Peptides against a protein of PDB entry 4U39. Designs and how they scored, part 146

Target 1, 302 residues: chain A of PDB entry 4U39
Amino acid sequence: SIKVIGVGGGGNNAVNRMIENEVQGVEYIAVNTDAQALNLSKAEVKMQIGAKLTRGLGAGANPEVGKKAAEESKEQIEEALKGADMVFVTAGMGGGTGTGAAPVIAQIAKDLGALTVGVVTRPFTFEGRKRQLQAAGGISAMKEAVDTLIVIPNDRILEIVDKNTPMLEAFREADNVLRQGVQGISDLIATPGLINLDFADVKTIMSNKGSALMGIGIATGENRAAEAAKKAISSPLLEAAIDGAQGVLMNITGGTNLSLYEVQEAADIVASASDQDVNMIFGSVINENLKDEIVVTVIATG

## One batch from the design tools (peptide; made by RFdiffusion4, then SolubleMPNN)

Design b2_p23_4_s1 (from b2_p23_4, 14 letters changed)
Fold by OpenDDE base, seed 1:
Structure b2_p23_4_s1 (fold): chain B 302 residues (1-302), chain A 23 residues (1-23)
Amino acid sequence: as target 1 above (302 residues)
Amino acid sequence: MGRLVSQIQTSEQPVGKLVVKDL
């Protein structure tokens, strides 16, 4: 089974966005120290952590409170994650609960023998230096606790969106990018496509790889596959070129009109931008909600 | 159990596995 665990406010917003976009074949778990925020989750499983420590009032933007809250609730987290083959841990780093609890939850998932993937955001620079420093500490702890950690630099989202984009829309786009990171992997396993991957293929690429980068490209029109692939490999979300990655996981998602030729064309473009010795695995997914769009997601590991 | 129907190897290395899940 695949489980997606949203940790704290940002993680729970991302999980809500995944549920709203009907990401299939995954079980959703919402974790928070704030009981009121947790009640707003759309996840089937809702877990309040650190009830004794926080009394449901949240972590007060303190990562140490988030950590201790997850430690207090360890047995409950173990029970909720038990029997998962894969666990996605999603969080907005820089806050209290997400930053502190996500590494603890990830370690619990890994200790249970699940393939543990972190999908986390770095805070925007405008959220202030304190959040950036807290996020850096949380990301460091996540790297030790996961098999692969996808880090989304929120400031790079501002390069994709219009300069006049409201702050709330920038956060919503960060939640969408978190969704795309989880969905881009989960769909390869859970969703039938033109080219399916098995869990063993994904496990080979993602096990004990440490940091990963994600690129996303979306395009329409006659050259949509090539354009989407080019946008993915040149994505501002890629803090580095995919050149030098030891592993590449590629998802090519299209509507019912997605052709095998378009899948091949997109795969060839990503391969040509990758090292010759890269272990590249690609899958294709049919999403009926995509009209004329192709979405290419590239995850570079190593 | 999905049956491996085809391995799509592009010219430089991407391994696509066409696994048709028997519905």
Scores: peptide ipSAE 0.016, ipTM 0.469, DockQ to the pose 0.071
Fold by OpenDDE base, seed 2:
Structure b2_p23_4_s1 (fold): chain B 302 residues (1-302), chain A 23 residues (1-23)
Amino acid sequence: as target 1 above (302 residues)
Amino acid sequence: MGRLVSQIQTSEQPVGKLVVKDL
């Protein structure tokens, strides 16, 4: 089974966004130290962590409280993650619960033998230096606890949205990018598509790879596959070129009109931008909601 | 077990595995 665990406010917002976008074939778990925030989760499984430590009042933006809360609730987390083949741990780094608890939860998933993928955000620069410093510590701890860690730099979201985008919409876009990172992988395994990958192929690319970069491209029209692929490999979300990556996981998602030619064209563009020795795997997913859109997600590992 | 239906080859390397999941 595939489990998605949202940790803290940002992780739970991302999980809510995944549920709202009908991400199929995954089980959703919401984890928080704030009981009131947790009640707003759409996840089937809702877990309050650190109930004794926090009394449901949250972590107070302290990562050490988030860490201790997950440690207090270890057995509950183990039971919720039991039997998962793959676990996505999603969180907004820089907060108390997400930053502190996500590495602990990821380690629990990994110790259970699940392929453990972190999908996390760095805070926006406007959230202040304290959040950036806390996020750096949380990301470091996540790298040790996961098989692959996808880090989304929220400041790069400001390069893909209008400059007049309200702060609330920038956070919604961060939640959407977290959704795309999870869905871009989970759909390759869980959703029937034109080209399905097996879990073993995904595990080969993602197992013990450490940091990963994600690029996303969306396009419409006659050259939509090529344009989406070019946007993905040049995505502002890529903190570096995909050149030098040891592995590339590519998802090509389109509507019912997605052709094998478009899939091949997109794959050739990504391959041409990657090292000759790269282990690239790609899947193709049909999403009837995309109509004329193609979404290319590229995850570069190594 | 999905049946391998096709290998998509890019110009330089086999890059994709077309696995049809038997529903």
Scores: peptide ipSAE 0.010, ipTM 0.475, DockQ to the pose 0.072
Fold by OpenDDE base, seed 5:
Structure b2_p23_4_s1 (fold): chain B 302 residues (1-302), chain A 23 residues (1-23)
Amino acid sequence: as target 1 above (302 residues)
Amino acid sequence: MGRLVSQIQTSEQPVGKLVVKDL
């Protein structure tokens, strides 16, 4: 089974966005120290952590409280993650609960023998230096606790959105990018009746790889596959070029008119931008909601 | 079980498996 665990406010917003976008074949778990925020989760499984420590009042933006809350609730987390083949741990880094609890939850998933993938955001620079420093510590702890850690730099989202984009919409876009990171991998494994990878192929690329970068490209029209692939490899979300990656995982998602030629064209563009010795794997997903669009997601590991 | 539909070879390397999952 595949489980997605959203940790704290940002992780739970991302999980809500995944549920709203009908991400299939995954079980959703919402984890928070704030009981009121947790009640707003759309996840089937809702877990309050650190009930004794926090009394459901949240972590007060303190990562040590988030950490201790997850440690207090270890047995409950173990039971919720039990039997998962793969666990996605999603969180907004820089907060109390997400930053502190996500590494503990990731380690629990890894110790249970699940392929453990972190999908996390760095805070926007406007959230202040304290959040950036807390996020750096949380990301470092996540890197040790996961098989692969996808880090999304929120400041790079501001390069994609209009300069007049309200702060609330910038956070919603961060939630969407977290969704795309999880969905881009989960659809390769979980979506029935599609052209997918087996779990063993994904496990080979993602096991013990450490940090990863994600690029996303969307296009329409006759050259949509090539344009989507070019946008993915040049994505502002890639803090480095993909040519230095030891592994590349690519998802090509399109409508019912997606051709094998378009899949090959997109794969050839991403391969040609990668190292010759890169272990690249790709899958193709049919999403009937994508009429004329192709979405290419690239995850570079190493 | 999934069936292998295709393996795509790029100009540089083999880059992917297309596996259709049987429902």
Scores: peptide ipSAE 0.011, ipTM 0.479, DockQ to the pose 0.068; fails the geometry check
Fold by OpenDDE base, seed 4:
Structure b2_p23_4_s1 (fold): chain B 302 residues (1-302), chain A 23 residues (1-23)
Amino acid sequence: as target 1 above (302 residues)
Amino acid sequence: MGRLVSQIQTSEQPVGKLVVKDL
């Protein structure tokens, strides 16, 4: 089974966005120290952590409170994660609950023998230096607790959105990028597509790989596959070029008109931009909602 | 268990497994 755990406010918003986009074949768990925020989750499983420590009033933007809250609730987290083959831990780093609890939850998932993937955001620079420093500590702790950690730099989202985009929409786009990171992997396993990966192939690429970067490309028209692939490998979300990656996981998602030729064309572009010794794995997914769009998601590890 | 229908090989290495799950 695949489980997606949203941790704290940002993680829970991302999980709500995943549910709203009908991401299939995964179980959703919302985790928070704030009981009121947790009640707004659309997840089937809702877990309040640190009920004694916080009394449901949240972590007060303190990562140590988030950590202790997850430690207090360890047995409940273990029971919720039990029998998962794969666990996604999603959070916005820089806050109290997400930053402190996500590494503890990830370690619990890893200790249970699940393939543990972190999908987390760095805060925007405008959120201030304190949040950046807290996020750096949380990301470091996540890196030790996961098999693969996808880090999304929120400042790079500002390069892909309109300059007039309201701040609330920039946060919604961060939630959407978190969704794309989880869905880009989960669909390869859970969703019947043209090219399905087995869980063992994904496990080989993602086990003990440390930090990863994600690129996304979307295109329409006659050359949509090639354009989507080129956009993915040149994505502002890639803080480094893909040619330095030791492993690449690629998802090619299209509508019912997605051809094997388009899949091959996209794969060849990403392969040609990667190192010759790269371990590349790709899958293709059919999403009827995409109509004429192709979405290429690239995850570069190493 | 899906059937392996094809290995998509790039010119030098198999890069993907086409596994059609029998519905």
Scores: peptide ipSAE 0.015, ipTM 0.502, DockQ to the pose 0.069

Design b2_p23_4_s2 (from b2_p23_4, 11 letters changed)
Fold by OpenDDE base, seed 2:
Structure b2_p23_4_s2 (fold): chain B 302 residues (1-302), chain A 23 residues (1-23)
Amino acid sequence: as target 1 above (302 residues)
Amino acid sequence: SGVLVSQIQTSEQPVPVLRKEEL
């Protein structure tokens, strides 16, 4: 089974966005120290952590409180994650609960023998230096606790959106990018396409790889496959080029009109931008909600 | 380096499994 665990405010917003977009084949778990925020989750499983420590009032933007809250609730987290083959841990780094609890939850998943993937954001620069420093500590702790850690730099989202985009919409786009990171992997396993991957293929690319980068490209029209692939490998979300990656996981998602030629064309572009010795795997997904659009997601590991 | 192409399941026609050597 695949489980997605949203940790703290940003993680829970991302999980809500996944549920709203009907991401299939996954079980959703919402974790928070704030009981009022947790009540707004759409997840089937809702877990308040650190009830004794925080009394449901949240972590006060302190990562050490988030950490201790997850440690207090360890047995409950273990029971919720039990029997998962794969666990996604999603959070916004820089806060109290997400930053402190996500590494503890990830370690619990890994100790249970699940393929553990972190999908996390760095805070925007405008959230201030304190959040950036807290996020750096949380990301370092996540890297040790997961098999693969996808880090989304929120400042790079501002390069994709209009310059006049309100702050609230920039956070909503960060939640959407977290969704795309989880869905881009989970759909390869759970959703039939033209080219299916098994869990063993994904595990080979993602097991004990450490840090990963994600690129996304969307296009329409006659050259949509090539354009989407080119946008993915040049995505502002890639803090580095995909050259030097030891592994590449690629998702090519299209509508019912997606052709094998388009899948091959997109794969060839990503392969040509990768190292000659890269371990690349790719899958295709059919999404009936996509008409003329192709979405290419690239995850570079190593 | 090999692109591992898993099983191509198309609904209607056996799609040729792209072999590692053809990429």
Scores: peptide ipSAE 0.000, ipTM 0.265, DockQ to the pose 0.287
Fold by OpenDDE base, seed 3:
Structure b2_p23_4_s2 (fold): chain B 302 residues (1-302), chain A 23 residues (1-23)
Amino acid sequence: as target 1 above (302 residues)
Amino acid sequence: SGVLVSQIQTSEQPVPVLRKEEL
């Protein structure tokens, strides 16, 4: 089974966005120290952590409170994650609950023998130096606790949106990029396509790989496969070129009109931009909602 | 409204787990 656990405010917003976009084949768990925020979650399973420590009033933007809250609730987290083959831990780094609790939850998932994937954001520079420093500490702790850690630099989202984009819309786009990172992997296992991957294929690419980067490309029209692939490998979300990666996981998602030729064309572009010795796997997914769009997601590991 | 479907009894206190009833 695949479980997605959203940790704190940003993680729970991302989980709500996944549920709203009908991401299938996954169980959703919302975790928070704030009981009022947790009540707004759309997740099937809602878990308040650190009830004794925080009394449901949240972590006060302190990562040490988030950490201790997850430690207090360890047995409940273990029971909620039990029997998962794969666990996604999603959080916005820089806050109290997400930054402190996500590494503890990830370690619990890993100790249970699940393939543990972190999908987290770095805060925007405008959120201030304190959040950036807290996020750096949380990301460092996540690296030790996961098999693969996808880090999304929120400042790079500002390169793909209009300069006049309101702050609230920039946060919604960060939640959407977190969704795309989880869905881009979960759909390869849970959703039938033209080329299906098994869980063993994904495990080979993602086990004990440390930090990963994600690129996304979307295109329409006659050359949509080639354009989407080129956008994915040149994505602003890729802080480094994919040619240095030891492993590449590629998802090619299209509507019912997605052809095997388009899948091959997109895969050949990403392979040609990668190292010759790279372990590359790719899958295809059919999403009836995309119609004429192709979405290429690339995850570079190593 | 999350319905309390199960209490996970841990060594210290039962924590309410809210599951959404499948309609």
Scores: peptide ipSAE 0.009, ipTM 0.354, DockQ to the pose 0.013
Fold by OpenDDE base, seed 4:
Structure b2_p23_4_s2 (fold): chain B 302 residues (1-302), chain A 23 residues (1-23)
Amino acid sequence: as target 1 above (302 residues)
Amino acid sequence: SGVLVSQIQTSEQPVPVLRKEEL
């Protein structure tokens, strides 16, 4: 089974966005120290952590409170994660609950023998230096607790959105990029497509790989596959070029009109941009909600 | 019409790759 755990406010917003976009084949778990925020989750499983420590009033933007809250609730987290083959831990780094609890939850998943993937954001620079420093500590703790950690730099989202985009919409785009990171992997396993990967293929590429970067490309029209692939490998979300990656996981998602030729064209572009010795795997997914769009997601590991 | 999956031999496992020549 695949489980997706949203941790704290940003992680829960991302999980809500996944549910709203009908991401299939995964179980959703919302984790928070704030009981009122947790009640707004769309997840089937809702877990309040640190009920004694926080009394449901949240972590007060303190990562140590988030950590202790997850430690207090360890047995409940273990029970919720039991029997998962794969666990996604999603959070916005820099806050109290997400930053402190996500590494503890990830370690619990890893200790249970699940393939543990972190999908987290760095805060925007405008959220201030304190949040950036807290996020750096949380990311460091996540690296030790996961098999693969996808880090999304929120400041790079500002390069792909309009300059007039309201701050609230920039946060919604961060939630959407977190969604794309989880869905780009989960769909390869859980959603039938033209080229299915098994869990063993994904496990081989993602086990004990440490940090990863994600690129996304979306395009329409006659050259949509090539354009989507080129956008993915040149994505502002890639803080480094893909040619330095030891492993590449690629998802090519299209509508019912996705051709095998388009899949091959996209795969050839990503392969040509990668190192010759790269361990590359790719899958193809059919999403009926994609009309004439192709979405290429690339995850570079190593 | 079988989808001919060419295997790129990675060092550890053959990964299915679509070969252009068989479409």
Scores: peptide ipSAE 0.000, ipTM 0.275, DockQ to the pose 0.061
Fold by OpenDDE base, seed 1:
Structure b2_p23_4_s2 (fold): chain B 302 residues (1-302), chain A 23 residues (1-23)
Amino acid sequence: as target 1 above (302 residues)
Amino acid sequence: SGVLVSQIQTSEQPVPVLRKEEL
């Protein structure tokens, strides 16, 4: 089974966005120290952590409170994760609960023998230096606790949106990028396409790889596959070129009109931009909600 | 209003787990 755990406010917003986009084949768990925020989750499973420590009032933007809250609730987290083959831990780094609890939850998942994937955001520069420093500590702790850690630099989202984009929409886009990171992997396993991957394929690329980068490309029209692939490999979310990656996981998602030729064309572009010795695995997914759009997601590991 | 589905008693205090089916 695949479980997605949203940790703290940002993680729970991402999980809500996944549920709203009907990401299939996954169980959703919302974890928070704030009981009021947790009540707003759409997840099937909602877990309040650190009830003694926080009294449901949240972590006060302190990662140490988030950590201790997850430690207090370790047994319940273990029970909620039991029997998962794969666990996604999603969080917005820089806050109290997400930053502190996500590494603890990830370690619990890993200790249970699940393939543990972190999908986390760095805070925007405008959230201030304190959040950036807290996020750096949380990301470091996540890196030790996961098999693969996808880090999304929120400041790079500002390069793909209009400069006049309201702050609230920039956060919504960060939640959407977190969704795309989880869905881009989970759909390869859970959703049939033109080219299916198994869990063993994904496990080979993601096990004990440490940090990963994600690129996303979306295009429409006659050359949509090639354009989407080119956008993915040149994505501002890629802080480095994919040519240095030891492993590449590629998802090519389209509507019911997605052709095998388009899948091959997109895969060839990503392969040509990657090292010759790269372990590249690609899958295709059919999403009926996509009209004339192709979405290419590239995850570079190593 | 989340319905408290199971209080998993940890050794020290029950943590409320809410499941959607009981909402």
Scores: peptide ipSAE 0.011, ipTM 0.380, DockQ to the pose 0.013

Design b2_p23_4_s3 (from b2_p23_4, 11 letters changed)
Fold by OpenDDE base, seed 4:
Structure b2_p23_4_s3 (fold): chain B 302 residues (1-302), chain A 23 residues (1-23)
Amino acid sequence: as target 1 above (302 residues)
Amino acid sequence: SGTLVSQIQTSETPTPVYTRQDL
């Protein structure tokens, strides 16, 4: 089984976005210290952590409260994650609950023997230095607790959106990028496509790889596969070029008109931009909601 | 040369589809 656990406000918003986009083949768990915010989750499983510590009033933007809340609720987290083959831990770093609880939850998943993937955001620079410092501590703790940690730098989202984009829409885009990171991997396992991967292939590429970067490309038209692949490898979300990666996981998603030729063309572009000794796996996914669009997701590890 | 692992789903060799029950 694949479980997606959203931790705190940002993680729960990302999980809601995943559910709204009908991401298939995964179980959703929402975790929060704020009981009112947790009630707004669309997840099937809702878990309040640190009920004694916080009384459902949240972590007060303190990561130590988030950590202690997860520690208080360890047995409940273990029960909810038991039997998962893969666990995605998604959170917005810099807050109280997400920053403090996500590393504890990730460690619990890893100790249960699940392939544990973190998909987290760094806060925007405008959220202030305190949030950046808290996020750095949370990311460091996540790196030790997961097999792979995908870090999304929110400031790079500002490079891919219009400058006039309202602040609320910039946060919605961060939630969408978190969705794309989870879906780009989960669909390779759970969703039939032209080229399927087994869980063992994904496990080989993602086990004990540490930090990862994600690139996304979307295109339409006759050269859509090549354009999407080029956009993915040059994505502002890639803080480093993929030529330094030891492993690459690639998802090519299209509509019912996706051809094997387009999949191969996209894969060849990503391979040509990667190191010659890179371990590359790629899969294709059919999403009927994609009309003429191709979406290429690249995850670079190492 | 990197190892490219791809499984082409063919009608003759259906790749196991992981269902919610299988994962």
Scores: peptide ipSAE 0.000, ipTM 0.337, DockQ to the pose 0.222; fails the geometry check
Fold by OpenDDE base, seed 1:
Structure b2_p23_4_s3 (fold): chain B 302 residues (1-302), chain A 23 residues (1-23)
Amino acid sequence: as target 1 above (302 residues)
Amino acid sequence: SGTLVSQIQTSETPTPVYTRQDL
């Protein structure tokens, strides 16, 4: 089974966005120290952590409170994660609960033998230096606790949105990028396409790889496959070129009109931009909600 | 005073909201 755990406010917003976009084949778990915020989750499973420590009032933007809250609730987290083959831990780094609890939850998942993937955001620079410093500590702790850690630099989202984009829309886009990171992997396993991957393929690319980068490209029209692939490999979300990656996981998602030729064209572009010795795997997914769009997601590991 | 244990709740079980009066 695949489980997606949203940790804290940002993680729970991302999980809500995943549910709203009907990401299939995954179980959703919302985790928070704030009982009021947790009540707003759309997840089937909701877990309040650190009830004794926080009394449901949240972590007060303190990562140490988030950590201790997860430690207090370790047995309940273990029970909720039991039997998972894969666990996604999603959080916005820089806050209290997400930053502190996500590494603890990830370690619990890993200790249970699940393939543990972190999908997390760095805070925007405008959220202030304190959040950036807290995020750096949380990301470091996540890196030790996961098999693969996808880090989304929120400031790079500002390069792909309009300059006049409201702050709230920038956060919504960050939640959407978190969704795309989880869905881009989970769909390869859970959703049939033109080219299917198994869990063993994904595990080979993601097991004990440490940090990963994600690029996303979306395009329409006659050259949509090539354009989407080019956008993915040149994505501002890729803080480095895919050149030098030891592993590449590629998802090519299209509507019912996605052709095998388009899949091959997109894969060839990503392969040509990757090292010759890269372990690249790619899958295709059919999403009926995509009209004439192709979405290419590239995850570079190593 | 029941020891508030961290509960796994389903969508059917309302998350207990703690107010300052419950503290």
Scores: peptide ipSAE 0.000, ipTM 0.285, DockQ to the pose 0.012
Fold by OpenDDE base, seed 5:
Structure b2_p23_4_s3 (fold): chain B 302 residues (1-302), chain A 23 residues (1-23)
Amino acid sequence: as target 1 above (302 residues)
Amino acid sequence: SGTLVSQIQTSETPTPVYTRQDL
């Protein structure tokens, strides 16, 4: 089974966005120290952590409170994650609960023998230096606790959106990018396509790889596969070129009109931009909602 | 030649898996 665990406010917002976009084949768990915020989750499983420590009042933007809250609730987290083959831990780094609890939850998942993937955001620069410093500590702790950690730099989202984009829309886009990171992997395992990957293939690319970068490309029209692939490998979300990656996981998602030729064309572009010795795997997913759109997701590991 | 694989979740038909080495 695949489980997605959203940790704290940002993680829970991302999980809500996943549910709203009908991400299939995953079980959703919402974790928070704030009981009121947790009640707003759309997840089937809602877990309040650190009830004794926080009394449901949240972590007060303190990562140490988030950490201790997860430690207090360890047995409950273990039971919720039990039997998962893969666990996605999603959080917005820089807050109290997400930053502190996500590494603890990730370690619990890893200790249970699940392939553990972190999908986390760095805070926007406008959230202030304190959040950036807290996020850096949380990301460091996540790297030790996961097999692969996808880090999304929120400031790079501001390069994709209009400069007049309201702050609330920038956060919604961050939630959407977190959704895309989880879905881009989960669909390869859970959703039938033209080229399916098994769980062993995904494990080969993602097991004990440390930090990863994600690129996304979307296109329509006659050259949509090539354009989507080119956009993915040049994505502002990629803080480095993919040519230095030891492993590449690629998802090519299209509508019912997606051709094997388009899949090959997109894969060849990403392969040509990658190191010759890179371990690249790719899958194809059919999503009827995309119609004429192709979405390419690239995850570079190592 | 791609290998037929099953997904973790119920796919009705095994689909070939291709890697760069298989292309």
Scores: peptide ipSAE 0.000, ipTM 0.333, DockQ to the pose 0.139
Fold by OpenDDE base, seed 2:
Structure b2_p23_4_s3 (fold): chain B 302 residues (1-302), chain A 23 residues (1-23)
Amino acid sequence: as target 1 above (302 residues)
Amino acid sequence: SGTLVSQIQTSETPTPVYTRQDL
């Protein structure tokens, strides 16, 4: 089974976005120290952590409170994760609950023998230096607790949206990029396509790889596959080129008109931009909602 | 230019692991 755990406010917003986009084949768990925020979750499983410590009033933007809250609720977290083959831990780093609890939850998942993938954001620079420093500490702790950690730099999201985009829409786009990171992997396992991957293939690329980068490209028209692939490998979300990655996981998602030729064309472009000795796996997914759009997701590991 | 054999993978077909040499 695949489980997605949203941790704290940002993680729970991402999980809500996944549910609203009907991401299939996954179980959703919402975790928070704030009981009122947790009630707004669309997840089937809702878990309040640190009830004794926080009394449901949240972590007060303190990562140490988030950490202790997860430690208090360890047995409940273990029970909710039991029997998972794969666990996604999603959070917005820099806050109290997400920054402190996500590494503890990830370690519990890993100790249970699940393939544990972190999908987290760095805060925007405008959220202030304190959040950036807290996020750096949380990302370091996540890296030790997961098999693969995808880090999304929120400041790079501002390069793919209009300059006049309201702050609230920039946060919604961060939630959407978190969704794309989870869905880009989970769909390869759970959703039939032209080229299917199994869990063993994904496990080979993602087990004990540490930090990963994600690129996304979207295009339409006659050259949509090539354009989407070129956009993915040049994505502002990639803090570095995919050149030198030890592993590449690629998802080519299209509508019912997606051809094997388009899948191959996209894969060839990504492979040509990758290291010669890279282990590349790719899958294709059919999403009827995309119609004439192709979405290419690239995850570079190592 | 190795031909990416887009094998329609069935559950029994091993996932193509491509190296740049296989592409």
Scores: peptide ipSAE 0.000, ipTM 0.332, DockQ to the pose 0.118; fails the geometry check

